Peptides against a protein of PDB entry 1IK9. Designs and how they scored, part 236

Target 1, 211 residues: chain A of PDB entry 1IK9
Amino acid sequence: MERKISRIHLVSEPSITHFLQVSWEKTLESGFVITLTDGHSAWTGTVSESEISQEADDMAMEKGKYVGELRKALLSGAGPADVYTFNFSKESCYFFFEKNLKDVSFRLGSFNLEKVENPAEVIRELICYCLDTIAENQAKNEHLQKENERLLRDWNDVQGRFEKCVSAKEALETDLYKRFILVLNEKKTKIRSLHNKLLNAAQEREKDIKQ
Target 2, 207 residues: chain A of PDB entry 1IK9 as posed
Amino acid sequence: MERKISRIHLVSEPSITHFLQVSWEKTLESGFVITLTDGHSAWTGTVSESEISQEADDMAMEKGKYVGELRKALLSADVYTFNFSKESAYFFFEKNLKDVSFRLGSFNLEKVENPAEVIRELIAYALDTIAENQAKNEHLQKENERLLRDWNDVQGRFEKAVSAKEALETDLYKRFILVLNEKKTKIRSLHNKLLNAAQEREKDIKQ
Target 3, 195 residues: chain B of PDB entry 1IK9 as posed
Amino acid sequence: MERKISRIHLVSEPSITHFLQVSWEKTLESGFVITLTDGHSAWTGTVSESEISQEADDMAMEKGKYVGELRKALLSVYTFNFSKESAYFFFEKNLKDVSFRLGSFNLEKVENPAEVIRELIAYALDTIAENQAKNEHLQKENERLLRDWNDVQGRFEKAVSAKEALETDLYKRFILVLNEKKTKIRSLHNKLLNA

## One batch from the design tools (peptide; made by RFdiffusion4, then SolubleMPNN)

Design b2_p27_1_s3 (from b2_p27_1, 10 letters changed)
Fold by OpenDDE base, seed 4:
Structure b2_p27_1_s3 (fold): chain B 211 residues (1-211), chain C 211 residues (1-211), chain A 27 residues (1-27)
Amino acid sequence: as target 1 above (211 residues)
Amino acid sequence: as target 1 above (211 residues)
Amino acid sequence: EEEEKKKKEEIEKLEKEFEKKEEEFKK
């Protein structure tokens, strides 16, 4: 089961933060359980897939688009843009929410809720879920931090090896060329010496022929 | 202000999870505010630095050690080892906790709490803090995840460059040696040819002299 | 003379290393 808790403000009670919990399986389209609390009272309702489909049809909205709007309204919390307005009557237990566009507000959905007899249990469970989520997220954070530190060390190691490889390549080229030039120059000197000896021998022969 | 919320079980009410909130400035040693809730009622008390010092003295415990025990008891939550037992009387509003060792249990501390008149406000604020903490931790996790993905890409890039550098160094050495051998062999051939010409010239001279 | 001798020895060493590598490359 997937779960999201959001802070909302009710039009009827703007001074007190309410909490909207939505619980669903796989997707909100398959239906969900909605729970509203003010920290003293709680109200719960179940919304079926058929109700979601009916509401989409009544709105003349494609079901996927409608579920997309439900997801934004119910799971995102009160985004800073007040695009979604929440209303609840404690007397009728009727919860409804509207989407506010620039020129048009329209009812996006409505749910009948039932007052929970033991709101403290619902509230305790909600707090437990929050604390569990904090612990899980903290464990993930600590894991990611350690992984980050590992990756940074590994990056620095390879970077240092790469720089050494570049320098070693340049040094190798320079050293090899110096050594090659040395050996080649010796061979050139020996060739020049042998040529001079040949020239001298030829000149001596030409002298011996000339008597 | 630092804050920790923990789940605890009261000896008097083992069937219902209670929440223990501790709020402090810098260190628990400077005093703290303790809040207990069952999701319906809330009780709050303030513990001063002087009370902590007095409790440490009464226990004949060094203050730093005592604060260390308070930290473990009050901030760690119920660790799996049931080392700390929590007791609360709703009638007297007296909260006390014990450390359970193998052969000895002793009272670690005790606080007078006061029943909160508006527990819903305390509970709402507690839930708000949990939701804020979740959001902050999620943002940190998303940041660390992106950073890890960046570091992994950077590592792969440098690793690939390093491997190319190694291969290029080996290829360079091999190519330079091949080229040098080629040139050296040409020079050796030329030297051998010149030596043979010198030997032939010397033999011809020796023939001309014998002649 | 000693520097020239050292250079000659170093060159002879390099020549031998190259001859060895040349033989290794011809195999």
Scores: peptide ipSAE 0.017, ipTM 0.805, DockQ to the pose 0.711
Fold by OpenDDE base, seed 3:
Structure b2_p27_1_s3 (fold): chain B 211 residues (1-211), chain C 211 residues (1-211), chain A 27 residues (1-27)
Amino acid sequence: as target 1 above (211 residues)
Amino acid sequence: as target 1 above (211 residues)
Amino acid sequence: EEEEKKKKEEIEKLEKEFEKKEEEFKK
């Protein structure tokens, strides 16, 4: 079961925060339970998949679009406050909400709620859910923080290894070239020495032919 | 101002969850406001730094240790349920709590609370705080998730550069050695050729002297 | 986690092979 609690302001009581809890299974389209509370009283209603379909049809709206608007109105929390208007009569237990556009306001839906006999149980359960959600999110935060610290260490380790590899590559190139030049110069000196010996031998032979 | 809300069970009403809110400035030792609620009624009391010091003295406990025990009792949430026992009389508004050890139970502290005239305001504010804390923790989770994804990308990038550097170092070493051997062999061949020419010139000169 | 561990082990292996080749070249 999925759940979302949001703060809303009722047109009838704009000075007191109300809480709108919506609970559903997998998708909001399959129906949901709606609970309204002011921290003293609570009201609950069940909205079926058939009621959602009927409200979409009555609105002449495509069902997927209608459910999308329900999700924005009922689950979005404090979106921009002025887009959705909530109305509730404590006497009739009639809850309705409107979407306010620039040039058009329209009723998005309406629900008959029932007053909860023991609102304290609903409020306690709601607070319990909030505390459980806080604990779960804190545990997730601690896990993500530890992973973040691990990834940072691993990044620093690889970065340090990379810098060592770059330096070692440059050192290797420099050393190999130095050794190569030394050996090459030795061989060049030996070639020059042998060439001079050949020239001297040829000059001596030319002297011996000239007697 | 710091705040912690915890679930507690009262000895008088073990079947219903109560909520204990503690609010303080910087340190619990400086004093705190305690609020108890069952989701219908609320009770509040203020505990001063002087009262905390007096309770520590009455217990013959070192103040830092006593404040440490207060922090465990009042802020730890559902620690192991049996270590701290909470008692409250709705009639006398007397709140007291005990620490239960294996062989010793002792009263850790007591507070006179006052019944809140408008418990709905306290409950609404408490729910608002829970919802704000959820939103803040969600935003922190999303931030940490994005940072983890960034660090993972950066790690993969450095790892890929490191692997390329290792491969490039091995390729450089292999190429330099191959080139060195080729040039060295050419110089060795030239040395051998010049040595053979010197030997031939010496043999021809020995023939001319015998002729 | 296992893929990261395997990559770390591969890096450590490559580093040891590098040090070994550098020592062999100094000889």
Scores: peptide ipSAE 0.009, ipTM 0.797, DockQ to the pose 0.024; fails the geometry check
Fold by OpenDDE base, seed 1:
Structure b2_p27_1_s3 (fold): chain B 211 residues (1-211), chain C 211 residues (1-211), chain A 27 residues (1-27)
Amino acid sequence: as target 1 above (211 residues)
Amino acid sequence: as target 1 above (211 residues)
Amino acid sequence: EEEEKKKKEEIEKLEKEFEKKEEEFKK
């Protein structure tokens, strides 16, 4: 089961933050349980897959698109733009919400809720869920932080090895060339010396022939 | 201001989860506000720095150590071991807690609370804080996840460069040695050829002298 | 003969590359 709690402002009670809990199985399309609370009273209703389909049909909207709007309205809370307006009557237990666009406002959906006899239990459970979610998210954060620190160390280690490899490659090339030049120069000198000896021997032979 | 909410079990109401909110400025030692709720009623008290010091003195405990025990008791909730036992009287509004060790249980502290006239506001604010904390932690998690993915990519990139550098170093060394050997062998051959020419010239001269 | 000629040309090329590097090293 998935759950989302959001804060909403009711048009009927704009001074009192309400909390909207939505719970569902895998997808919101399969239906959901909606719970509304003001921290004193609570109201709950079940919305079936058939009701969602009927509302989509009544709106002449494709079901997936309609569910997408429900998800935005019910799971995000009132975002910074008052795109969704929530209404609730404590007397009728009728909950409805509207989508407000620039030029058009329209009812997006409505649900009949029932007043919970023991709202304190619902509120306690809601707070428990929030605390559990905080603990889970903290554990994930601590894990991710430790992984980040590990990855950074591993990166620094490989970077340092890479820099050493680059330097070692350059040093190797330079050293090999230096050593090779020394050996080649020795061989070139020896060749020159042997050539000079051959020239001298030839000149001496020419002198010996000239008597 | 720092805040921590934990769930506790009261000895007087073991079937009903209570929530303990502690709020403080920088350090718990400077004093704190404690709020207790069962989701219907709420009770609040202020504990001053002087009261904390007095309790530490009454216990003959060093203040920092005492504050360390307060932090464990009040901010962790009842951990998996019932090391801390919480008691509250709704009639007297007296809250006290005990530390349970293997051989000794002792009172760790006590606070006078006052019943909140409008508990719904306190409960709403508590839920708001939980939701804000969830949102903040989610944003941190998303950031850390993106950083982990970045660091992993960066690591893979450097690792790939390092492997290429190693391979390029080995290839360079091998290529340079092969090239050097070819040139050296040519020079050695030339030296041998010139030596043979010198030997032949010397032998011819010795023949000419014997003639 | 063609293999010896190719080897000689390859050696001469390597010598020229080496002389260039030797001159760069003397600068």
Scores: peptide ipSAE 0.017, ipTM 0.807, DockQ to the pose 0.757; fails the geometry check
Fold by OpenDDE base, seed 5:
Structure b2_p27_1_s3 (fold): chain B 211 residues (1-211), chain C 211 residues (1-211), chain A 27 residues (1-27)
Amino acid sequence: as target 1 above (211 residues)
Amino acid sequence: as target 1 above (211 residues)
Amino acid sequence: EEEEKKKKEEIEKLEKEFEKKEEEFKK
């Protein structure tokens, strides 16, 4: 079961915050339970899949689009206060809400609610759900924080290995060139020595021919 | 102002969950406001720094240690249900709590509370605080998730650069050795050619002497 | 990016210096 609690303001009682709880299975389209409370009284209603389909048909709206509008109205919490207007009569237990557009306001849905006999139980359960949600979100945040600290360490380790690899590549190149130059200079010296021996042998032969 | 809401069970009403709200400035040691609710009624009391000091003295406990025990009792929520026992009389508005140890139970503190005239306002504000805390924790969770995804990308990028650097180092070493061997072989060939010329010149000189 | 570009330029410079030293060694 999925649940969302939203803070709403009623046109009939704009001075007090009300809370709208919606509970559903997998999708709002399958129906939902709606609970309204002012922190003293509570009212609950059940909306069936057939009622949702009928409301969509009455509005001449495609069901998926209608459910999308219900989700925005009932689950998004305080969207910008101006888009959805909520109305409730404590006398009739009739709840309805309107979507306010630039040029038109229209009723999006209406529900008959029943007054809860023991509102304190509903309020306690609602507070329990809020506290449980806080604890779950805190545990998730602590997990993500530890994961981020792990990823940061792993990044620093690879970065340090990368920097060492770059430095080791430059050092290798420099060392190989130094060794190469040393060996080349030895071979150049040997070539020069052999050329000098050849020149001396040629000069000695010219001296032997000149006697 | 810091605030914590905890779920507690009263010895006098073990069948219903109560909520204990504690509010303080920076530290519990400076004093705090305590609010108890059952979702229908609420009771509030203020505990001063002097009362906390007096309770510590009466217990013959060091103030910092006592405040540490208060923090565990009043802020940790349901620790294992067995460590702290909460008692409240609706008639006297007297709240007290005990620490249960293996061999001893002792009173840790006591507060006189006042019944709130409009409990619905306190309950609404409490629910608002829970919803605000959920929203803040969700925003923090989304931020940590995005940071996690960033750190993972950055790790993959550096890892890929590191692997390329390792491969480039091995390729550089192999290429430098190949080039070095080529140049050394050319110089060895030149040395051999010069030695052969020297040997031929010596053989020609020996022929000229025998001639 | 700038440090990688600098290191790539430095490697290309070292490669060019090596080619130049190879050419000076081949006279």
Scores: peptide ipSAE 0.020, ipTM 0.805, DockQ to the pose 0.048; fails the geometry check

Design b2_p27_1_s4 (from b2_p27_1, 12 letters changed)
Fold by OpenDDE base, seed 4:
Structure b2_p27_1_s4 (fold): chain B 211 residues (1-211), chain C 211 residues (1-211), chain A 27 residues (1-27)
Amino acid sequence: as target 1 above (211 residues)
Amino acid sequence: as target 1 above (211 residues)
Amino acid sequence: SEEEEEKKKLIEKLEKEFEELEKKFKE
């Protein structure tokens, strides 16, 4: 079961923050339980998949699009302030909400709610859910923070090894070339010396043949 | 201002979860506001720094240690179930809590609370604070998750560059040595050839002198 | 000849120095 609690403002009571709880299984399309509270009273209703389908049909809206609008209205929490207007009559227990477009407002959904006999239990459970969610989110934050610290250490370690590898590669190339040039120059000098000795020996032989 | 909300169980009403809100400035030692609610009624009291100091003195406990015990009792939330026992009388508005040690229980603190006239406002504000805390923690989680994903990418990038650098260093060394050996062997062969020519020339001269 | 033996020794020395350089680089 998934749950979302949002604060809403009712057109009838704009000075009193209300809380809208929506609970559903996997998708909002499969139906949901809606609970409204002002911290003193609570009202609950169940919306079935058939009611959602009927409301989509009555609106001539594709069901997936309609459910998408329901999700925005009911689950977004404080969306941009004026896109959805919430209305509730405590007398009729009729809850309805409208989507406000630039030139047209239309009713998106309407639900009959029932007044909860023990609102304190609903309120306590709602607060418990909030506290549980806070604890879960704190544990996730602490875990992610520890992972970040680990990843940063691991990054610094490999970065330092990489920089050492680059420097070692450049130093190796430079050293090997220097050593190669030294040995090559020695061999070139010895070759030149031996060539000169051969030329001298040939010149001496040519002198000995000429008496 | 700092705030902590915890669920507690009262000895008088063990089946009904109560919520204990503590609000303070910087340190609990400087005093705090305590609020108790059952989702229907609320009770609030202010505990001053002088009252905390007096309670510490009456207990013959060092103030920092006493405040440390208050912090554990009042701010830990669901600590280990049986270490602190909470008592509240709705008639006297007297709230007290005990620390349960293995062989001794002692009263840690006692506060006179006042019944709030409009508990719905306190409850709404408490729920608002919980929802705000959830939103803040969610934003922190999303940020930390994005940072983790970034750090992981950065680590993979430098690791891949490091592995390429290691391989390139080894390949460079191997190639340079192979090339060096080839050139060196060519020069050694040339030196050997020139030496043999010199020896042959010397032997021919010695034959010409004996002839 | 002594000169051939000295040259052989110099070549062997250079080969050994190169092998020692190869060893030191593999360590």
Scores: peptide ipSAE 0.007, ipTM 0.801, DockQ to the pose 0.104; fails the geometry check
Fold by OpenDDE base, seed 1:
Structure b2_p27_1_s4 (fold): chain B 211 residues (1-211), chain C 211 residues (1-211), chain A 27 residues (1-27)
Amino acid sequence: as target 1 above (211 residues)
Amino acid sequence: as target 1 above (211 residues)
Amino acid sequence: SEEEEEKKKLIEKLEKEFEELEKKFKE
């Protein structure tokens, strides 16, 4: 089961933060359980897949688009721009919400809720879920942090090896050229010496021919 | 202000999860506010730095060690081994806790709490804090995930450059050797040719002398 | 350092290869 808790503000009680818990199996489209609490009382309702389909049809909206709007409304709360307005009557247990756009406001959905007899149990379970989620997210954060530190070390190691490889390549090239120049110069000197010996031998022969 | 919420079990109500919120400024040693709730009622107490010092003295424990035990008891709950036992009387509003070790149980501390008149407000604020903490931790996790993905890309880029550098070094060495061998072979051929010319010149001169 | 040793080994290898090339060049 997936679960999301959001803080919402009711039009009827704007000074009192309410919490909206939505729980579903795999997809919100398949239906969900909605729980509303003010930290003292709780109200719960079940919304079926058929009700979601009917609301989409009544709105003349494609079901996937409607579910997308439900997800934005119910799983994120009002949002930073008060895009969604929530209404609840404690007397009728009727919960409804609207989407507010620049030039258009429309009812997005409505649910009949039932008052929970033992709200403290629902509230405790809700807090437990929050604490469990915090612990799980902290463990994930610590894991990601350790992995980040590992990746940074590994990057530094490869970077250092790369820099050393570049320097070693340049040093090798320089050394090879120096050695080659030395050998080449020796061979040039030997060629020059042999040429001079040949010239001398030719000059001596020319002298010997001239008695 | 720093805050930690823990789930605890009271010896008097072991079937009902309670939540223990501790709030402090910078260090737990400087004092803290403790809030206990069962999701319906709430109780709050303030513990001063002087009370913490007095409890440490009464226990004949070094203050830093005592604060370390307080931190383990109050900020982590009972722990996985039920090392800490919590007791609360709703009638007297007296909260006390014990540390249980293999051969020794001892009272670690006690607090007088006061019943909160509007527990719903405390519970709502507690849930808000949990939701805020979840959101912050999620944002931190998303950031760390993106950074890990960046570091992994950067590592792969450097690794690929390193491998190319190694291959380029080997290729350069091979190319330089081939070029050097060609030039050296030309010089060797020239030296051999000059030596043969010198030998021929010497042999001709020896023939001319014998003539 | 291991790198100075690898560099030294590479230089020594190159020196030996050059000396062997020089020997093959003296015959």
Scores: peptide ipSAE 0.014, ipTM 0.804, DockQ to the pose 0.125; fails the geometry check
Fold by OpenDDE base, seed 5:
Structure b2_p27_1_s4 (fold): chain B 211 residues (1-211), chain C 211 residues (1-211), chain A 27 residues (1-27)
Amino acid sequence: as target 1 above (211 residues)
Amino acid sequence: as target 1 above (211 residues)
Amino acid sequence: SEEEEEKKKLIEKLEKEFEELEKKFKE
């Protein structure tokens, strides 16, 4: 079961923050349980998939688009405050909400809620769910933080190895060229020595021909 | 102001989850506000730094150690369930808690709480704080996730550059040695040619002397 | 990438230095 709690303001009680809980299975389209509380009283209703389909038909809206609007209205939490207006009568237990656009406001949905006999149990369960969600999110944060610290260490280690590899490549090239020049100079000296021996032998032969 | 909400069970009402809120400035040692609720009623008390000092003295415990035990008892949340036992009388509004060890249980602290006239306001504010904490923790989780994805990309990029640098170093070494061998072989051929010319010149001179 | 261009420039510089060394050694 998926669950979302949102803070809302009712047109009838604008000074009192209300909490809207919605619970559903996999998709909001399959129906949902809605719970409203003011921290003293609670009201709960079940909205079926058939009621959602009827509401979409009555609005002349495609069901998937209508469910998309319901999701924005009921699950948004602190969405932009002025787009959805919530109304509730404690006498009739009738809950309805409107979408406000610049040029038109229209009713998006309406539900009959039943007053909960033991609101304290609903409120305690709601607080338990909030505390459990905080603990789960904290554990995820600590896990992500440890993983970030690991990835940062691993990045610094590879970066340091890369810089050492670049420097070692330049040093290797410089060393190979120095060794090459040394061996090449030895071969040049041997070639020069052999040329001088050839020149001396030619001069001695020219002296021997000249007696 | 720092704040912690914990789920607790009272010895007097073991079937009903209670919520213990503690609020303090910078350190619990400077005093704190404690609020207890069952989701219907609420009770609040203020504990001063002087009361904490007196309780530490009465226990013959060093103040810093005592505050350390208070922090474990009151701020632990779902700590190991059996270490701290909570008691509350709705008649006297007296709250006390005990530390349970294998061989000894002792009272760690006791506070007088006042019944809140408007518990719904305290409960609404508590739920608001939980929802705000969930939203802040979700934003931190999304930020850490994006940073993890960035660090992983940066690690893969540097790792790929490092592997290319290693391969380029080996290729450079192999190419430099091949070029070096080619130039050395040319110089060896020139040295051999010059030695053969010297041998021929010496043989011609020996023929000219025998002639 | 700037790094591939720097690598290419380094290789070209080293190839030129090698050719100049080869020329000085053919002499």
Scores: peptide ipSAE 0.013, ipTM 0.803, DockQ to the pose 0.060
Fold by OpenDDE base, seed 3:
Structure b2_p27_1_s4 (fold): chain B 211 residues (1-211), chain C 211 residues (1-211), chain A 27 residues (1-27)
Amino acid sequence: as target 1 above (211 residues)
Amino acid sequence: as target 1 above (211 residues)
Amino acid sequence: SEEEEEKKKLIEKLEKEFEELEKKFKE
């Protein structure tokens, strides 16, 4: 079961924050349980898959689009754009919500709720869920922080090894060139010496032929 | 202001989860506001720095150690070890808690609470705080996730550059050695050839003298 | 790649230094 709690404002009580809990199995399309509370009273209703389908048909809306609107209205709370208006009568236990567009408002859905006999239990369970969610999110956050610190260490280690590798490549190249130039110069000196000896020997032979 | 909400069990109502909110400024030692709720009623009390000091003195406990025990009792909730027992009388509004050790229990602190006239407002504010904390923790979690993904990419990039640098170093060394060996061998061949020419010239001159 | 071009330039530099050294050997 998945659930989401959102803050909403009721048209009838705009100064009193209400909480809208929606609970569902895997997808909101399969139906959901809605719970409304003001921190003193609670009201609950169940919406079936068939009711969702019927509301979509009555609205002449494609079901996937309708479920998408339900998700925005019921799970996001009032986003900053007041796109959704919530109405609830404590007397009739009738809950309905409207989508407000520029020049057009339309009823998106309506639910009959029932007053919970023990609202304190519903409120306690809701607070327990919030506290559990906080604890789970804190544990995930601590885990991600430790992983971040690990990745940063690993990055610094590889970066340091890379810089050493670059420097070692440049040093190797420079050293090899210097060593080879020295050896080549020695060989060149020896070749020059041998060439001079050959030239001298040839000149001496030409002198001996000329007597 | 900092605050912490914890689940507690009261000795008088062990089947009903209560919530203990503690609010303080920077340090718990400076005093705190305690709020108790069962999801229907709420009770609040203020504990001053002087009261904390007096309770520490009355217990013959070092103040820092006492504040450390308050932090464990009031901010951790009942850890799995039932080390702290909470008592509350709804009639007298007297709240006290005990630390349970192996063979010794002692009263850690006691507070006079006052019944809140509008418990729904306190409960709504408490739920709002929980929802805000969830949203803040989710945003931090998403940020850390994105940073971890960035660090992982950066690590892979440096690792790939490092591996290329290692391979390039080995290839450079091998190529330089091969090239220099070839050049050295050519110079050795030329030296040998010049030596042979000198030997031949000397032998021809010895023939011409005998001739 | 820039690394291949740098290697090529370095080889060309060595080849030139070697040719200059061969010219100084033919004098």
Scores: peptide ipSAE 0.013, ipTM 0.803, DockQ to the pose 0.077; fails the geometry check

